Peptides against a protein of PDB entry 4N78. Designs and how they scored, part 26

Target 1, 186 residues: chain A of PDB entry 4N78
Amino acid sequence: HFQVICRLLGYQGIAVVMEELLKVVKSLLQGTILQYVKTLMEVMPKICRLPRHEYGSPGILEFFHHQLKDIVEYAELKTVCFQNLREVGNAILFCLLIEQSLSLEEVCDLLHAAPFQNILPRVHVKEGERLDAKMKRLESKYAPLHLVPLIERLGTPQQIAIAREGDLLTKERLCCGLSMFEVILT
Target 2, 155 residues: chain B of PDB entry 4N78
Amino acid sequence: MAELQMLLEEEIPGGRRALFDSYTNLERVADYCENNYIQSADKQRALEETKAYTTQSLASVAYLINTLANNVLQMLDIQASQLRRMESSINHISQTVDIHKEKVARREIGILTTNKNTSRTHKIIAPANLERPVRYIRKPIDYTILDDIGHGVKW

## One batch from the design tools (peptide; aimed at target 1 L169 E172 R173, target 2 T113)

Design b2_p15_1 (made by RFdiffusion4)
Pose (drawn by RFdiffusion4):
Structure b2_p15_1 (pose): chain A 186 residues (1-186), chain B 155 residues (1-155), chain P 15 residues (1-15)
Amino acid sequence: as target 1 above (186 residues)
Amino acid sequence: as target 2 above (155 residues)
Amino acid sequence: PVFLSTFEEGRQERE
């Protein structure tokens, strides 16, 4: 699903959705969640020690049940507090997962562009062979596929300018050195 | 474009009217052969001159049509080339717009991004100078090696 | 760091 969502939205669609999800998270954190956090903070026990081991685990469970009774009995703790928090969590997970799908989408695109952009994989080296001497030979084999230099040789100025721009857009992807989840959290 | 204007404004309309002139001039020439036969004292001579005019009329109508047909074809060939150049120009405009729309989309998501500081190194990196193997040499106990440290006491 | 010009304008706007 995320894979399809990435393809259909594109960069502009994904960006707007992320910007809108930030507005939703802001609306919830500064809204209903904040209201209920302030309310439950008063219902909270002002102080609450952690009992020594001596008391034993059954007595510690009884102590925490007593100290946190009002939290345990709070009627809207699930239907509201947990619900709102789940929505915020899902919004964060969407941003993370959608970025991962975009990264997979971009790396596949780059793999198909590599033949037309003079990008060769490492070649096997036998005895008496130097990669330096061999990679250059392989580059000659795929020389007719190098798009930009071919157009600069036979193309019109208009075709050349358009080729340079398209080549730039093809080789520059977010997965080359950029990320978003960090900015989302910040 | 200049050859097209010449075809559309003069050579086609002109060659066309020259065809209409043939329409009117031939009906005169048909009457003249009938009149020249009637006045003619020599019926066989007047027939041979009618034949001459018939053959000349045929050669003329075939020439006028051929000339006009070549012009119409040249016009269509030029117009086909115009559409070929125009499509090429429209495609470049389209590619340019597509590049622009993509730049706008990437600018929009670029706001939500930062550098991912990732690097690549080796599993093991040996030091530039390996530790020299130090030979063992016996030496006596020396109770003076600390005399210079702090407030020593020499003996 | 790898510089990506098509995304850099968006980063500068954010900064």

Design b2_p15_1_s1 (made by RFdiffusion4, then SolubleMPNN; from b2_p15_1, 5 letters changed)
Fold by OpenDDE base, seed 1:
Structure b2_p15_1_s1 (fold): chain B 186 residues (1-186), chain C 155 residues (1-155), chain A 15 residues (1-15)
Amino acid sequence: as target 1 above (186 residues)
Amino acid sequence: as target 2 above (155 residues)
Amino acid sequence: PVYLPLFEEGMRERE
């Protein structure tokens, strides 16, 4: 599903969606969540001493439950705050999944374009074969598929310009070294 | 443009008119030949004259049809060429627009991107001083302290 | 560092 979404939206659509999601996340974090956090900080006991180990696990739990009773009983925390946090989480996950799907699509595009762009795969050289000879053979095999040189030779100036631009757009992909998710985390 | 216009406005209509006139003329020639044959004392001569007129008329019509057909074909070829040129132009514009849109999109998404921090595998320089393994004196955790808390059925 | 000028232009705008 995310792959289809990436294909449909393209870079423009993905950018718009990501920007809007970031705005939503920012709004949630700076608004409702911040307010809840502030409220929680106000009701949080300033001095929470560790109970004596002699009380055992149940006693310690009861102690903390008592100390945090006001927080636990804060009904809005369970409803509105957690829902907002869930929304933030979902937004982040959505961004991550979109980026991953986009990266996969870009890699596929690069792989498909490679023969046409004079990008040769790394040849596994079996023991005894010269790497250079195999590479030359591959180069000769794929040479007729080099689109930009072909168009430069046979095409009109306009076609050449478009081909070059298209080649550039094909080569430049986010997966080559850029990350959106790192921006989201910052 | 001038050639196409000439074909559409002059040559093809003119050819059609010529064919129509030729049709009318053929009818007149036929009537003439029929009457000439009936009135002529020399039927053989009249027949030969009819053959000559028929051949001439058919040749003329054939020429007119051929000329008109060629003009129509030429017109269609010119129009097809024009359409192809228009298509090429439209495609060029479309591609240019798409490229531009894509560049804009890439700029926009670029705002949301950063360089992947290749975590330089900092060679964890193992601190040269192998801290002597602190002999973890395994103090036996006496779990018997927990025996009194659970409803353990003393067997 | 992979040079991606079309995206880097956008990156610079953020900065």
Scores: peptide ipSAE 0.343, ipTM 0.786, DockQ to the pose 0.659
OpenDDE base, seeds 2, 3, 4, 5: peptide ipSAE 0.336, 0.333, 0.336, 0.345; ipTM 0.783, 0.785, 0.781, 0.789; seed 5 fails the geometry check

Design b2_p15_1_s2 (made by RFdiffusion4, then SolubleMPNN; from b2_p15_1, 8 letters changed)
Fold by OpenDDE base, seed 2:
Structure b2_p15_1_s2 (fold): chain B 186 residues (1-186), chain C 155 residues (1-155), chain A 15 residues (1-15)
Amino acid sequence: as target 1 above (186 residues)
Amino acid sequence: as target 2 above (155 residues)
Amino acid sequence: MVHLPVFEPGIEERK
């Protein structure tokens, strides 16, 4: 699903969705969640000492249940605050999954474009073969596929300009050095 | 433009009219040849004249058809060339617009990005000495070590 | 630092 969303929205659509999600998350965090956290801090026991181990696990549980009774009985915490936290969590996960899916799509695009941009994979060298000689041979084999040099030789000035810009846009991808998810976490 | 206009407005219509006129003329020639053959005392001469007119008529029609066909082909070639030029222009505009849209989109999404902290993975300099894979010896976890940690019931 | 000229990182302005 996330791959399809990435393909459908493109960079612009993803940007819009991410921006709106950030606004929603900010609103939830600075609004309702902050208010509940403040309230929880107020009702939190000022002194919560560890009970003695002699009470056993059930007694210790009852002790904490009693100390936190006001928090446990705070119905709005369960219905509203936890829901808002789930929404924030879902938004974060959504952003992560979108970025991962986008990165996969971009990597695929880069791999597909690589032969046309003189980006060749490192070839496995068998014992006794020179890597440099094999790479040069491979480069020569794929040289006719290099789009920009081909258009520079055969194309019009307008085609050359478009080819160069297209080449640049193909090479420059978010996955190469940029992260959206890191911005969301800050 | 002038050549295409001349073909469309003058040459091709003119060629079509010439073929129609030729049709009418062929009918007249046929009538003449028939009457001449019937009325002539010298049937052999009349037949030779008919053969000559037939050959001339076929040659004239063939010429008219060839001329018209060539003009139509020339017209189509000019139109095809114009369409190709127009297609090329549209494609260039489309590509320019797409590139522009892509740049705008990239700026927009770029605002929502930060540089990946590529922790320069220190080139794990493979230690010169490949430490022999220490066979993972599964040591049983001695849980008794934790018996003194925490408020567990010493049974 | 992989400079992607087409993608302008947004974080530099918040400082």
Scores: peptide ipSAE 0.048, ipTM 0.767, DockQ to the pose 0.552
OpenDDE base, seeds 1, 3, 4, 5: peptide ipSAE 0.028, 0.006, 0.008, 0.007; ipTM 0.759, 0.752, 0.747, 0.759; seeds 3, 5 fail the geometry check

Design b2_p15_1_s3 (made by RFdiffusion4, then SolubleMPNN; from b2_p15_1, 6 letters changed)
Fold by OpenDDE base, seed 2:
Structure b2_p15_1_s3 (fold): chain B 186 residues (1-186), chain C 155 residues (1-155), chain A 15 residues (1-15)
Amino acid sequence: as target 1 above (186 residues)
Amino acid sequence: as target 2 above (155 residues)
Amino acid sequence: MVYLPVFEEGIKERE
């Protein structure tokens, strides 16, 4: 599903969606969530000492349940605050999944373009074969597929310019060194 | 453009008219040959004249058809060349627009990106001292200690 | 560091 969304939206659509999601997240964090956090800080016990381990896990749980009773019973926290946190979480997950899906799509595009751009995979060399000889054979095999040199030789000046720009855009992908998710976390 | 216009407006229509006129002339020649053969005392001479007229007429028609066909082919070649030029121009514009749109899109999404910090996976150095699992000694929970803290219903 | 000039133009605009 996310892969289809990435294909449909492209870079432009993804950028717009991500910007809007960031606005929503910012609004939720700075608005309702911040207010609830402030309220929670006010109702938090001023002194909450760790109970002695002698009370065991059930006793410790009951102790904390009692200390946090006012927080747990705060109805608006359960309904509104947790819902907002859920929305923020969903937005973050959405961004992560979109970025992952986009990266997969970009990698696929790069792999498909590689033979046309003189990008050759590292060939596994069996024992006794020279890596250099195999690579040269591979280069020779794919040399006729090199698009930019082919167009430079046979194309018009306009076609050459377009081919060079297209080649650059094909090579440059977000997955090569950029992350959107890191910006979202910031 | 001038050549195509001349072919479309003058040469091809003119060739079609000439071919039509040739058809009417052929009919007249046929009638003449038939009458000449019937009325002539020398049938052999009349037959030879008919053969000559037939050969001349067929040659004339063949020439007209060939000329017309060549003009039509030339017209089609010129039109095909024009279409190819238009296609090339449209493709160039389309590709230029697509490249521009892609650059704009990439700038926009670029605003939302940062360089991947090759976070060297800090080797989570396992703390050397594995804290020995403190043997969970289940001491019976004396719940009476909690009796004084809770507003429990004094039965 | 892979230089992506088309995307980096956007990054520079943010900073």
Scores: peptide ipSAE 0.285, ipTM 0.811, DockQ to the pose 0.597
OpenDDE base, seeds 1, 3, 4, 5: peptide ipSAE 0.281, 0.260, 0.259, 0.274; ipTM 0.814, 0.808, 0.807, 0.813; seed 1 fails the geometry check

Design b2_p15_1_s4 (made by RFdiffusion4, then SolubleMPNN; from b2_p15_1, 6 letters changed)
Fold by OpenDDE base, seed 2:
Structure b2_p15_1_s4 (fold): chain B 186 residues (1-186), chain C 155 residues (1-155), chain A 15 residues (1-15)
Amino acid sequence: as target 1 above (186 residues)
Amino acid sequence: as target 2 above (155 residues)
Amino acid sequence: PVYLPLFEEGILERL
C-alpha cells in the first residue's frame, strides 16, 4: 500500500503530505499533549519515594498504581490524551513507512538506470578469474547503453541538454544521502 | 509550405482531372479506330494506325498516372516530415516541462530532508570490564507484611 | 522512361 501511495503522489505529493503531518504533529504536541503534561506534572505526587525493593515487583507495582491512581483514573487522559498520542505515533509511523517505501522505489530506479549511466554492479569473481578482466568485459557489454555519450554523439543540442539534466536527476536521489525521518525526529 | 500548397491545390487536382479527361479521350480514340478500320479500303494501314494510337494512348495514361503518383508521394513525404518536426517539438516541450516539475518537486521535498549521518558504526567497544552479572539473588518476598493492610476475605 | 504527355499535344485535334 505504501509503495502504491509513493508512486501515486511522487516527490511533490509526498512532500505535501509530510508537511501537513508535521503540522498536525506539532499542533498536537504543542497544544493538547503539552497541556496534559503540564496538568499531570501538577498533580504528580511531590514526594514519590522509591518503595523498598523488599516489597517485590507486585508490591512495587501496586504502590505506584496507588500513587498514580488519580492520574490513571483521570478519564480525559484515557480518552483524549492517549488518542492524541496514538495519532502522533501513527503519523510518525506513516512518515517512516513512506520514507522506506520511497527509498525502495528510488533504489529500484537507480538499479534500472545503472546500465545506462555506466554504473556497473559489483561482480562476483569466481576463483581463478581476474576481477579486472571481468570488469572490462562488463564495461564493453554495457558501453552501447551509455545514454549520455550516445546522445552527445547523435543528438541535437537540445536533446543533449535534456539528456544531461535527466542523467543528473536520475543519479541524485534522496536515498543516496538524505533522510526525511531524521528531520521528523528532530 | 508553398510546395505543399501547390501540390494540394493545383498539381494533384490537375492530375486527377487530366486522368478523367483521358478516359473520355481514350473512348474517342477507340471509336475513331473502329470506324476507320471499317471504312478503310486498306485494312492493313488502318490496323497499323490503330496500333500506333493504342501505343500512344497507353504511354499517355502511364505518364499521367506516374506524374500523379509522384506528386502524391511527394505530398505525403512533406506531410510526414512536418509531422515528425511537430512531434519532436512537442516531445522537447514535454520533457522540458517534466524536468522543471521534477526540479520543483525535489526542492520541496528537499526542505524536509537532512543528510544521513553516516554514523560510522562506532565499534561497540566491548566494555573491557564485563561487569559480572550481579546475580539477582531472588530474596523470597515475605508476603506476610501485606497481611495487615488488605481486608482479606476471611474464609 | 520519359513518357510524353501525348494527349496534351492535341492528338484529339488530329482525329
Scores: peptide ipSAE 0.038, ipTM 0.643, DockQ to the pose 0.004
OpenDDE base, seeds 1, 3, 4, 5: peptide ipSAE 0.034, 0.034, 0.034, 0.032; ipTM 0.653, 0.633, 0.652, 0.649

Design b2_p15_2 (made by RFdiffusion4)
Pose (drawn by RFdiffusion4):
Structure b2_p15_2 (pose): chain A 186 residues (1-186), chain B 155 residues (1-155), chain P 15 residues (1-15)
Amino acid sequence: as target 1 above (186 residues)
Amino acid sequence: as target 2 above (155 residues)
Amino acid sequence: SVVLETFQEGREERE
């Protein structure tokens, strides 16, 4: 699903959705969640020690039950507090997962562009063979496929300018050195 | 474009009227052969001149049509090439707009991004100078090696 | 650090 969502939205669609999810998270954190956090903070026990081991675990469970009774009995703890938090969590997971799908989508695109952009994989080296001497030979084999230099050789200035722009857009992808989940959290 | 204007404004309309002139002149020439036969004292001579005019009328109508047909074809060939150049220009404009729309989209998502500081190194990196193997040499106990440390006491 | 020109303007705007 995320794979399809990335393809149909594109960069502009994904960006707007992320910007809108930030507004939703802001609305919830500074809104209903904040209201209930302030309210439950008062219902909270002002102080609460952690009992020594001596008291034993059953007595510690009893002690936490009494100290946190008002939290355990709070009627809207699930239907509101947990619900709102789940929505915020899902919004964060969407941003993370959608970025991962986008990364996979960009890397595949780049793999198909490599033949037209003079990008060769490492070649096997037998005895008496140097990669330096061989990679250059392989580059000659795929020389007719190098798009930008061919157009600069036979193309019109208009075709050349358009080729340079398209080549730049093809080779520059977010997965080459950029990320978003960090900015989302910040 | 100059050849097209010449075809559309003069040569086609002109060659076309020259055909209409043939329409009117030929009906005159048909009457003249009938009149020249009637006035003729020599019926065989007047027939041979009618035949001459018939053959000449045929050669003329075929020539006028051929000339006009070549002009119409040249016009269509030129117009076909115009559409060929125009489509090429439209395609470039389209590619240019697509590049622009993509730049706008990438600018929009670029706001939500930062550098991912990732690097690549080796599993093991040996030091530039390996530790020299130090030979063992016996030397006596010396109770004076600390005399220069702090407030020493010499013996 | 890797600089990508098509995304650079969006980062500068944010900064």

Design b2_p15_2_s1 (made by RFdiffusion4, then SolubleMPNN; from b2_p15_2, 6 letters changed)
Fold by OpenDDE base, seed 1:
Parts: C-alpha cells; structure tokens; sequence
Structure b2_p15_2_s1 (fold): chain B 186 residues (1-186), chain C 155 residues (1-155), chain A 15 residues (1-15)
C-alpha cells in the first residue's frame, strides 16, 4: 500500500502530505495534548512518597490508586487525550513507512538505472585475480548501454543537456544520504 | 516550407491538371489516328504514324505520372520529416517540463530532509579485557555462624 | 556528508 502511495504521489505529493501531517501533529501536540498535560500536572499530587513495603503489592497499588484517583477518574483522559496521542503516533508511523517505501522505490530505480549509468555492481569474487577479468567483462557487456555517452556522441546539444540533467537527477536520490524521518523526530 | 507549399499548391495540382489534359488529348489523338487510318491511301504509313503518336502519347503520360508520383512522394517525405521534427520538439519540451517539475519537487521534499547522521557504529570495542567470568564462587554462606547469636529454639 | 545538489536548495531553505 505504501509503495503504491509513494509511486502515485512522487516527491512532491509526499512532501505535501508530510508537511500537512507535521502541521496536524504540531496542532495536536500544542493544542489538546498540551492542555491535558497541563491539567494532569495540576491534579498530580505534589508529594507522592512510596508507601512502606509492608503494605504489600495490593496495599501499594491501593495507595497509588488513591493518590491518583482524580487522574484515573478523569474520563476525558482515556478518550480524547489517548485518541490524540494515537493520532500522533499514527502520523509518525505513517511518515516512517512512507520514507521506507520511498527508499525502497528509489533503490529499485537506482538499480534499474545502474547499467545505463556505468554503475557496475560489486561482484564478490572469491579469488582476487578473477575480479578484474569479471569487471572488464561486465564493463564490456554494459558499455553499449551507457546512455549519456551515447547521447553525447549522437545527440543534439539540447538532448545532451537533458540527458546530463536526467542522469544527475536519476543518480541523486533521498536514500543516498538524506532522511525525512529524522526531521520529523526533531 | 516553400518547397512543400510549391508541391501542394502548384506542382501536384498542376501535375493532376496536366494528366487530365493529357487524357483529353489522348482521346483526340486516338480519334485522329483512327480517322487518318481510314482516310489514308497508304495504310502502312498511317499505321506507322499512329504507332508513333501512340508511343509519344504513352511516353508523355508515363512522364506525367512519374513526375506527379515523385512530387507526391517528396511531399510525403517532407511532411514526415516535419512531423518527426515536431515530435522531437514536443518531446524536448515535455522532458524539459518534467525535469523542471522534478527539480521543484526535490526542493519541496528537500525542505523536509536532513543528512542521515551516520552514527559511526562505534565499534563496540569489546573491552579487550575479557572480564574473566568472575566465577561467582558461591561461598556457601555458612549460616552456622549465625547459629550462636539467635535464641535457637531448642528442638 | 553526502551532499545531493538536487535537494540542497530545499535543505538550505530549512536551515
């Protein structure tokens, strides 16, 4: 599902969605959640000492229930506040999943473009001497697929410019070193 | 452009008209040859003249058809070339627009990105000192030492 | 730091 969303939205659509989600999250955090937190802080007992262990687990629990009775009885906490927190959590998870899906798509695009861009896979060859021979063979195999050099030889100046720009844009992807999720967490 | 226009407006219509006129002329020539053959005392000469006129007429028609055909082919080639150029231009514009849109999109999403902090996986340098498993020699807590302090219930 | 020029303008705008 997220892969389809990423494909449909592209960079622009993803950016718009994430910006809107961030606004929503900010609104939730600064609005309702903040208000509930403030209210909870007001009703929080100023001094809550750990009861003596002699009361046992049930007694300790009862003590804390008594101290936090006003908080526990605050019905709106269970409904509105937790729902808002859930929405925030869902938004964060959504952003994470979008980024992951986008990264996968970008990696796939890079892999598909690689033969056309003179990007050769690192072939793990067990014996070192065969690596060079294999690399040369791969280079020779994919040499006709090098699009930019081909266009530079056969294309018009305009085509060459477009090809170079396209090549650059194809090589540069977010997954190469950028993270959106890190921005969301800040 | 001038060549295509000339072909479309002058050469091809002119060639078609010439061909039509030639058809009309052929009918006249045929009538003439028929009448000449009937009226001529020297039928052999009349036949030879008819053959000559027929050959000339056929040659002229063939020439007109060939010229017209070549002009039509040239017209089609020019049009095909123009279409290819238009296609190329449209494609170029489309690609330029797409690249531009992509650049805009990348700027927009870039606002929401930061460099991945490659957390240098600090090689957890395994502390070279293999903490010798402190063999917790559970010294049996000799609880017998406490036997003297407690008011032992004399079993 | 992997600098991706295509995204750099956006990154700089944030900053």
Amino acid sequence: as target 1 above (186 residues)
Amino acid sequence: as target 2 above (155 residues)
Amino acid sequence: PVVLPSFQEGILERL
Scores: peptide ipSAE 0.341, ipTM 0.789, DockQ to the pose 0.745
OpenDDE base, seeds 2, 3, 4, 5: peptide ipSAE 0.336, 0.333, 0.331, 0.337; ipTM 0.785, 0.785, 0.786, 0.788

Design b2_p15_2_s2 (made by RFdiffusion4, then SolubleMPNN; from b2_p15_2, 5 letters changed)
Fold by OpenDDE base, seed 1:
Structure b2_p15_2_s2 (fold): chain B 186 residues (1-186), chain C 155 residues (1-155), chain A 15 residues (1-15)
Amino acid sequence: as target 1 above (186 residues)
Amino acid sequence: as target 2 above (155 residues)
Amino acid sequence: MVVLPSFQEGIEERK
C-alpha cells in the first residue's frame, strides 16, 4: 500500500502529506497533549516517597494507587489523551513507512537506470579472474546503452540539455543521502 | 509551408482538372479516330494514325497521373514531416514541464529532508587481546548464606 | 557528506 501511495503521490504529493502530518502532530502536541500533561503535573504528588518494603508488594501497590488516585481516576486520560498519542504515533509511523517505501522505489529506479547511465554493478570476480578484464567487458557491453552520450552525439541541443538534466535528476534521489524521518523526529 | 500550399491549392487541383480535361479529350480523340477510320479510303493509314493518337493520349494520361501521384505523395511527406516536428515540439515542451515540476517537487520535499548523519561506525576496534572467555565457573550460589538473614522459624 | 544539488535549495530553505 505504501509503495502505491509513493508512486501515486511522487515527491510533490509526499511532501504535501508530510507537511500536513507534521502540522497535525504539532497541533496535537502543543494543544491537547500539552494540556493533559500540564493537568497531570498538577495532580501529581509533589513528594512521593517509597513506602517501606515491609508492606510487601500489595501494600506498596496500594500506596501508589492511593497516591496516584487522582491520575488513575482521570478518565479523560485514557480516552482523549491516549487517543491523541496514538494519532501522533500513527503519524510518525506513517512517515517512516512512506520514507521506507520511497527509498525502495528510488533504489529500484536507480538500479533500472544504472545501465543507461554508465553505472556498472560491482561484479563478483571468481578466484583467478582479473577484475579489470571483466569490468572492461561489462563496460563494452553496456556502452551502447549510455543515453546521455548517445543523445549528445545524435540529438539536438535542446534534447541534449533535457537529457543531461534528466540524467542528473535520475541519479539524484533522496535515498542517496537524505532522510525525512530524521527531520520529523526533530 | 509555401510548397505545401502550392501543392494543395494549385498543383493537385490543377492536376485533377488536367486529368478531367484529358478524359474529355480522349473521348474526342476516340470519336475522331473512329470517324476517320470509317471515312478514310486508306484504312491502313487511318489505323496507323489511330495508333499514334492512342499512344500519344495514353502517354499524356500516364504522365498526368504520374505527376499527380507524385504531387500527392510529396504532399503527404510534407504533412508527415510537419506532424513529426509538431510531435517533437510537444514532447520537448512536455519534458521541460516535467523537469520543472520535478525540480519544484524536489525543492518542496527537500525542505523536509536532512543529511543522513553517517553514524561514524566507530571502528569497533576489536580489542587485540581476545580476552579468553573467562569460563564463568558457575559457582553454585550457596543459598545457605542467606539462611542466617531471615527470621526463620526455629524449627 | 553526499551532496544532492537538486534538493539543496529545499534543504537550505529549512536552515
Scores: peptide ipSAE 0.378, ipTM 0.809, DockQ to the pose 0.748
OpenDDE base, seeds 2, 3, 4, 5: peptide ipSAE 0.372, 0.368, 0.375, 0.369; ipTM 0.805, 0.805, 0.805, 0.810; seed 5 fails the geometry check

Design b2_p15_2_s3 (made by RFdiffusion4, then SolubleMPNN; from b2_p15_2, 7 letters changed)
Fold by OpenDDE base, seed 3:
Formats: structure tokens, C-alpha cells, sequence
Structure b2_p15_2_s3 (fold): chain B 186 residues (1-186), chain C 155 residues (1-155), chain A 15 residues (1-15)
């Protein structure tokens, strides 16, 4: 589903959607959630220390549950605040999954373009073979597929310009070093 | 353009008319040859004359067809070349527009990006001294201040 | 840091 969304929206569409999601998240955080958090902070126990380890995990849990009983039992917290937090969480997850899907698509594009851009993987060498010789053979095999040099030789000036720009755009992808999700987390 | 226009407006229509006229003429020649053969006392001579006229007529028609065919082929070649040029121009424009759109899109999404960095997570440090828990005294909390906050559904 | 110029703002649109 996310792959289809990425393909449909492209960079521009993804950007628009993410910007709107960020606005929604910001609105939720600065609005309802903030108000609840402020109120909760006012009613929080002034002194809540780590209980003794002798109480064990159940006793420690009961201790904290008792300390926060009034807060946990607040119905509006569960219905409104937690719902808004779920919405924020869903938005964040959506952004993460979109970025991951986009990265996969970009990697695929890079891999498909590689033979046409003189990007060759390191090949496995069999016993008795020289890596250099094998790489040279591979390079020679794919040399006719080098698109930009081919167009530079046979194409019009306009075609050459377009090919160069296209080549550059093909090489540059977000997955090469950029992250959107890190921005969302700040 | 001038050559194509000449082919379309003059040469090809002219060739078609000439071919049509030749058809009419061939019918007349055929009638003549038939009558000549019937009326001639020397059938051999009449036959030879018919052969000569037939050969000449076939040659002339062949010439007309060949000329017309060549003109049509030339016309088609010119038109094909024009279409290729138009296609090339349209393709160039399309590619330019696509590249432009891509550049715009990249700038937009780029604003939402940063360099990939591994964020360091803070280690949870356990307190050195476990203090005795302070006895909790329950105080009534008034939550009515939150009644008008949020758009959540009351279940 | 990897710099990807195509994703940076202010790139002159070479039409």
C-alpha cells in the first residue's frame, strides 16, 4: 500500500502530505495534548520515588499504580488524550513507512540505472582469475550501454543537455544520505 | 514544403489523371487493333502491328505507374521526416517539462529532509540509593477544568 | 555529510 502511495504521489505529493501531517501533529501537541499534560502535571504527586526492590515487580507496579490512580482513572484521559496520542502515533508511523517505501523505490531505480551509468558491482573472482581482467571484461560488456556518452556522441545538443540532467537526477536520491523521518522526530 | 506541395497538388494528381487518360486511350487502341485485325487482308501484319501497339501501350503505362509510385514514395518520405521532426520536438518539450517538475518536487521534499544521523539514546541510570517510598495521601482532584478541552468522543 | 544538490533549496531552474 505504501509503495503504491509513493508511486502515485511522487516527491511533490509526499512532501505535501507530510507537511500537512506535521501541521496536524503540531496542532494536536500544542492543543489538546498540551492542555492535558499541563493539568496532569499539576495533579502529579510531588514526591514519587522509586520503591524498594524488596516489593518485587508486582509491588512496584502497585505502588506506581496507587500513586497515579487518580490520573489513570480519569476517563477523559483515556477517551480524548490517548486518542490524540494515537493519532500522532499513526501520523508518525505513516511518515516512517512512506519514507521506507520511497527508499526502496529509489534503491530499485538506482540499481536499474547502474548499468547505464557505468556503475558496476564488484564481481566474485573464481580461482585462477584476475579481478582486474574480469572487471575489464564486464566494463567492456556494458560500455555500449553508457547512456550519456552514447548520447554525447550521437545526439543533438538539446538531447545531450537533457541526458546529462537526467543522469544527475537519476544518481541523486534521498536514500543516498537524507532522512525525512529524523525531521519529523524533532 | 515547396516540394511536398508540388507533389501533393500537382505531380501526384497529374500522374493520376494521366493514368486515367491512358486507360481511356488504351481502350481505344484495343478497339482499333481488333477492328484492324478483322478488316485486314494480311492478318500477320495486323498481328505484328497489334503487338507493337501493345508493347508501346504497356511501356507507357509502366512509365506512368512508375513515375506516380516514385512521387508517392517521395511524398511519404517527406511526410515521415516531418512527423519525426515534430515528434522529436514534442519529446524534447515533454522531457524538459518532466525534468522541471522533478526539480520542483525535489526542492519541496528536500525541505523536509536532513542528513541521516544516528541519534544517541540516553541511558537509563538507576538511582544509587533506593529511598523508602513516601506514603501516598490521596487528595481529591477536580477534573472539571478539562471538560471543555478537546474534541474527543465521550464513551 | 552527503550533500544532494538537487534536494537543496535555491537551485537555479535551468529550463
Amino acid sequence: as target 1 above (186 residues)
Amino acid sequence: as target 2 above (155 residues)
Amino acid sequence: PVVLPSFQPGIDERL
Scores: peptide ipSAE 0.240, ipTM 0.776, DockQ to the pose 0.336
OpenDDE base, seeds 1, 2, 4, 5: peptide ipSAE 0.233, 0.198, 0.181, 0.159; ipTM 0.773, 0.776, 0.776, 0.790

Design b2_p15_2_s4 (made by RFdiffusion4, then SolubleMPNN; from b2_p15_2, 7 letters changed)
Fold by OpenDDE base, seed 1:
Structure b2_p15_2_s4 (fold): chain B 186 residues (1-186), chain C 155 residues (1-155), chain A 15 residues (1-15)
Amino acid sequence: as target 1 above (186 residues)
Amino acid sequence: as target 2 above (155 residues)
Amino acid sequence: PVVLPSFQPGIDERK
């Protein structure tokens, strides 16, 4: 599903969605969640001393339940806070999944474009001497597919310019070194 | 452009008119030849004259048809070339627009990106001393030591 | 740092 979304939205659509999600998350965090946190902090006991071990586990639990009774009751009453947290979580997950899907799409695009851009896969050859021969063979095999040089030889100046720009845009992808998700986490 | 216009407006219509006129002339020539043959005392001469006129008329018509056909073909070639050029121009514009849109989109999404912190995977320097897996002899946690502290409710 | 110029906001490619 996310792959389809990424394909449909493209960079622009993804950017718009991400921006809106960030706004929503910010709104939730600074609004409702902050208010709940502040309220919870107000009802939180200022001094919670560890009860003496002599009361045993049940006694300690009861002690903490008593001390946190207001918090527990408040938290139980206001499921809205948890819903908002869930929404934030979902938004974050959505962003993550979009980025992952986008990265996969970009990698696929890069892989598909590679033969046309003189990007040869590193062939793992067991014996070092055969690597050069294999690479030369691959270079020779794919040389006719090099689009930009081909257009530079046969194309008009305008076509050459477009080809170069297209080549650059094809080579430069977010997955090469940029992350959106890291921005979301900051 | 001037050549195409000349072909469309002058040469082809002119050729069509000429061909039509030639057709009417052929009919007149045929009538003339028929009458000449009937009226002529020398039938052999009349036949030769008819043959000459017929050949000339046919040659003329053939020439007109050929000229017209060539003009039409030339017109079509010019039009085809123009269409190809137009297509190329449209494609160029389309590609330019697409590239522009892509650049805009990339800038927009780029604002939402940061450089991946390649955490230098610190080479986990395998500590040289393979600490012998100290067989964690799980000493059974003798919970009996806690027996003295807990007032065990003797049920 | 991998710099991807195409994703940088400052490159006024208004050309």
Scores: peptide ipSAE 0.248, ipTM 0.772, DockQ to the pose 0.354
OpenDDE base, seeds 2, 3, 4, 5: peptide ipSAE 0.215, 0.243, 0.078, 0.241; ipTM 0.764, 0.772, 0.739, 0.775; seed 3 fails the geometry check

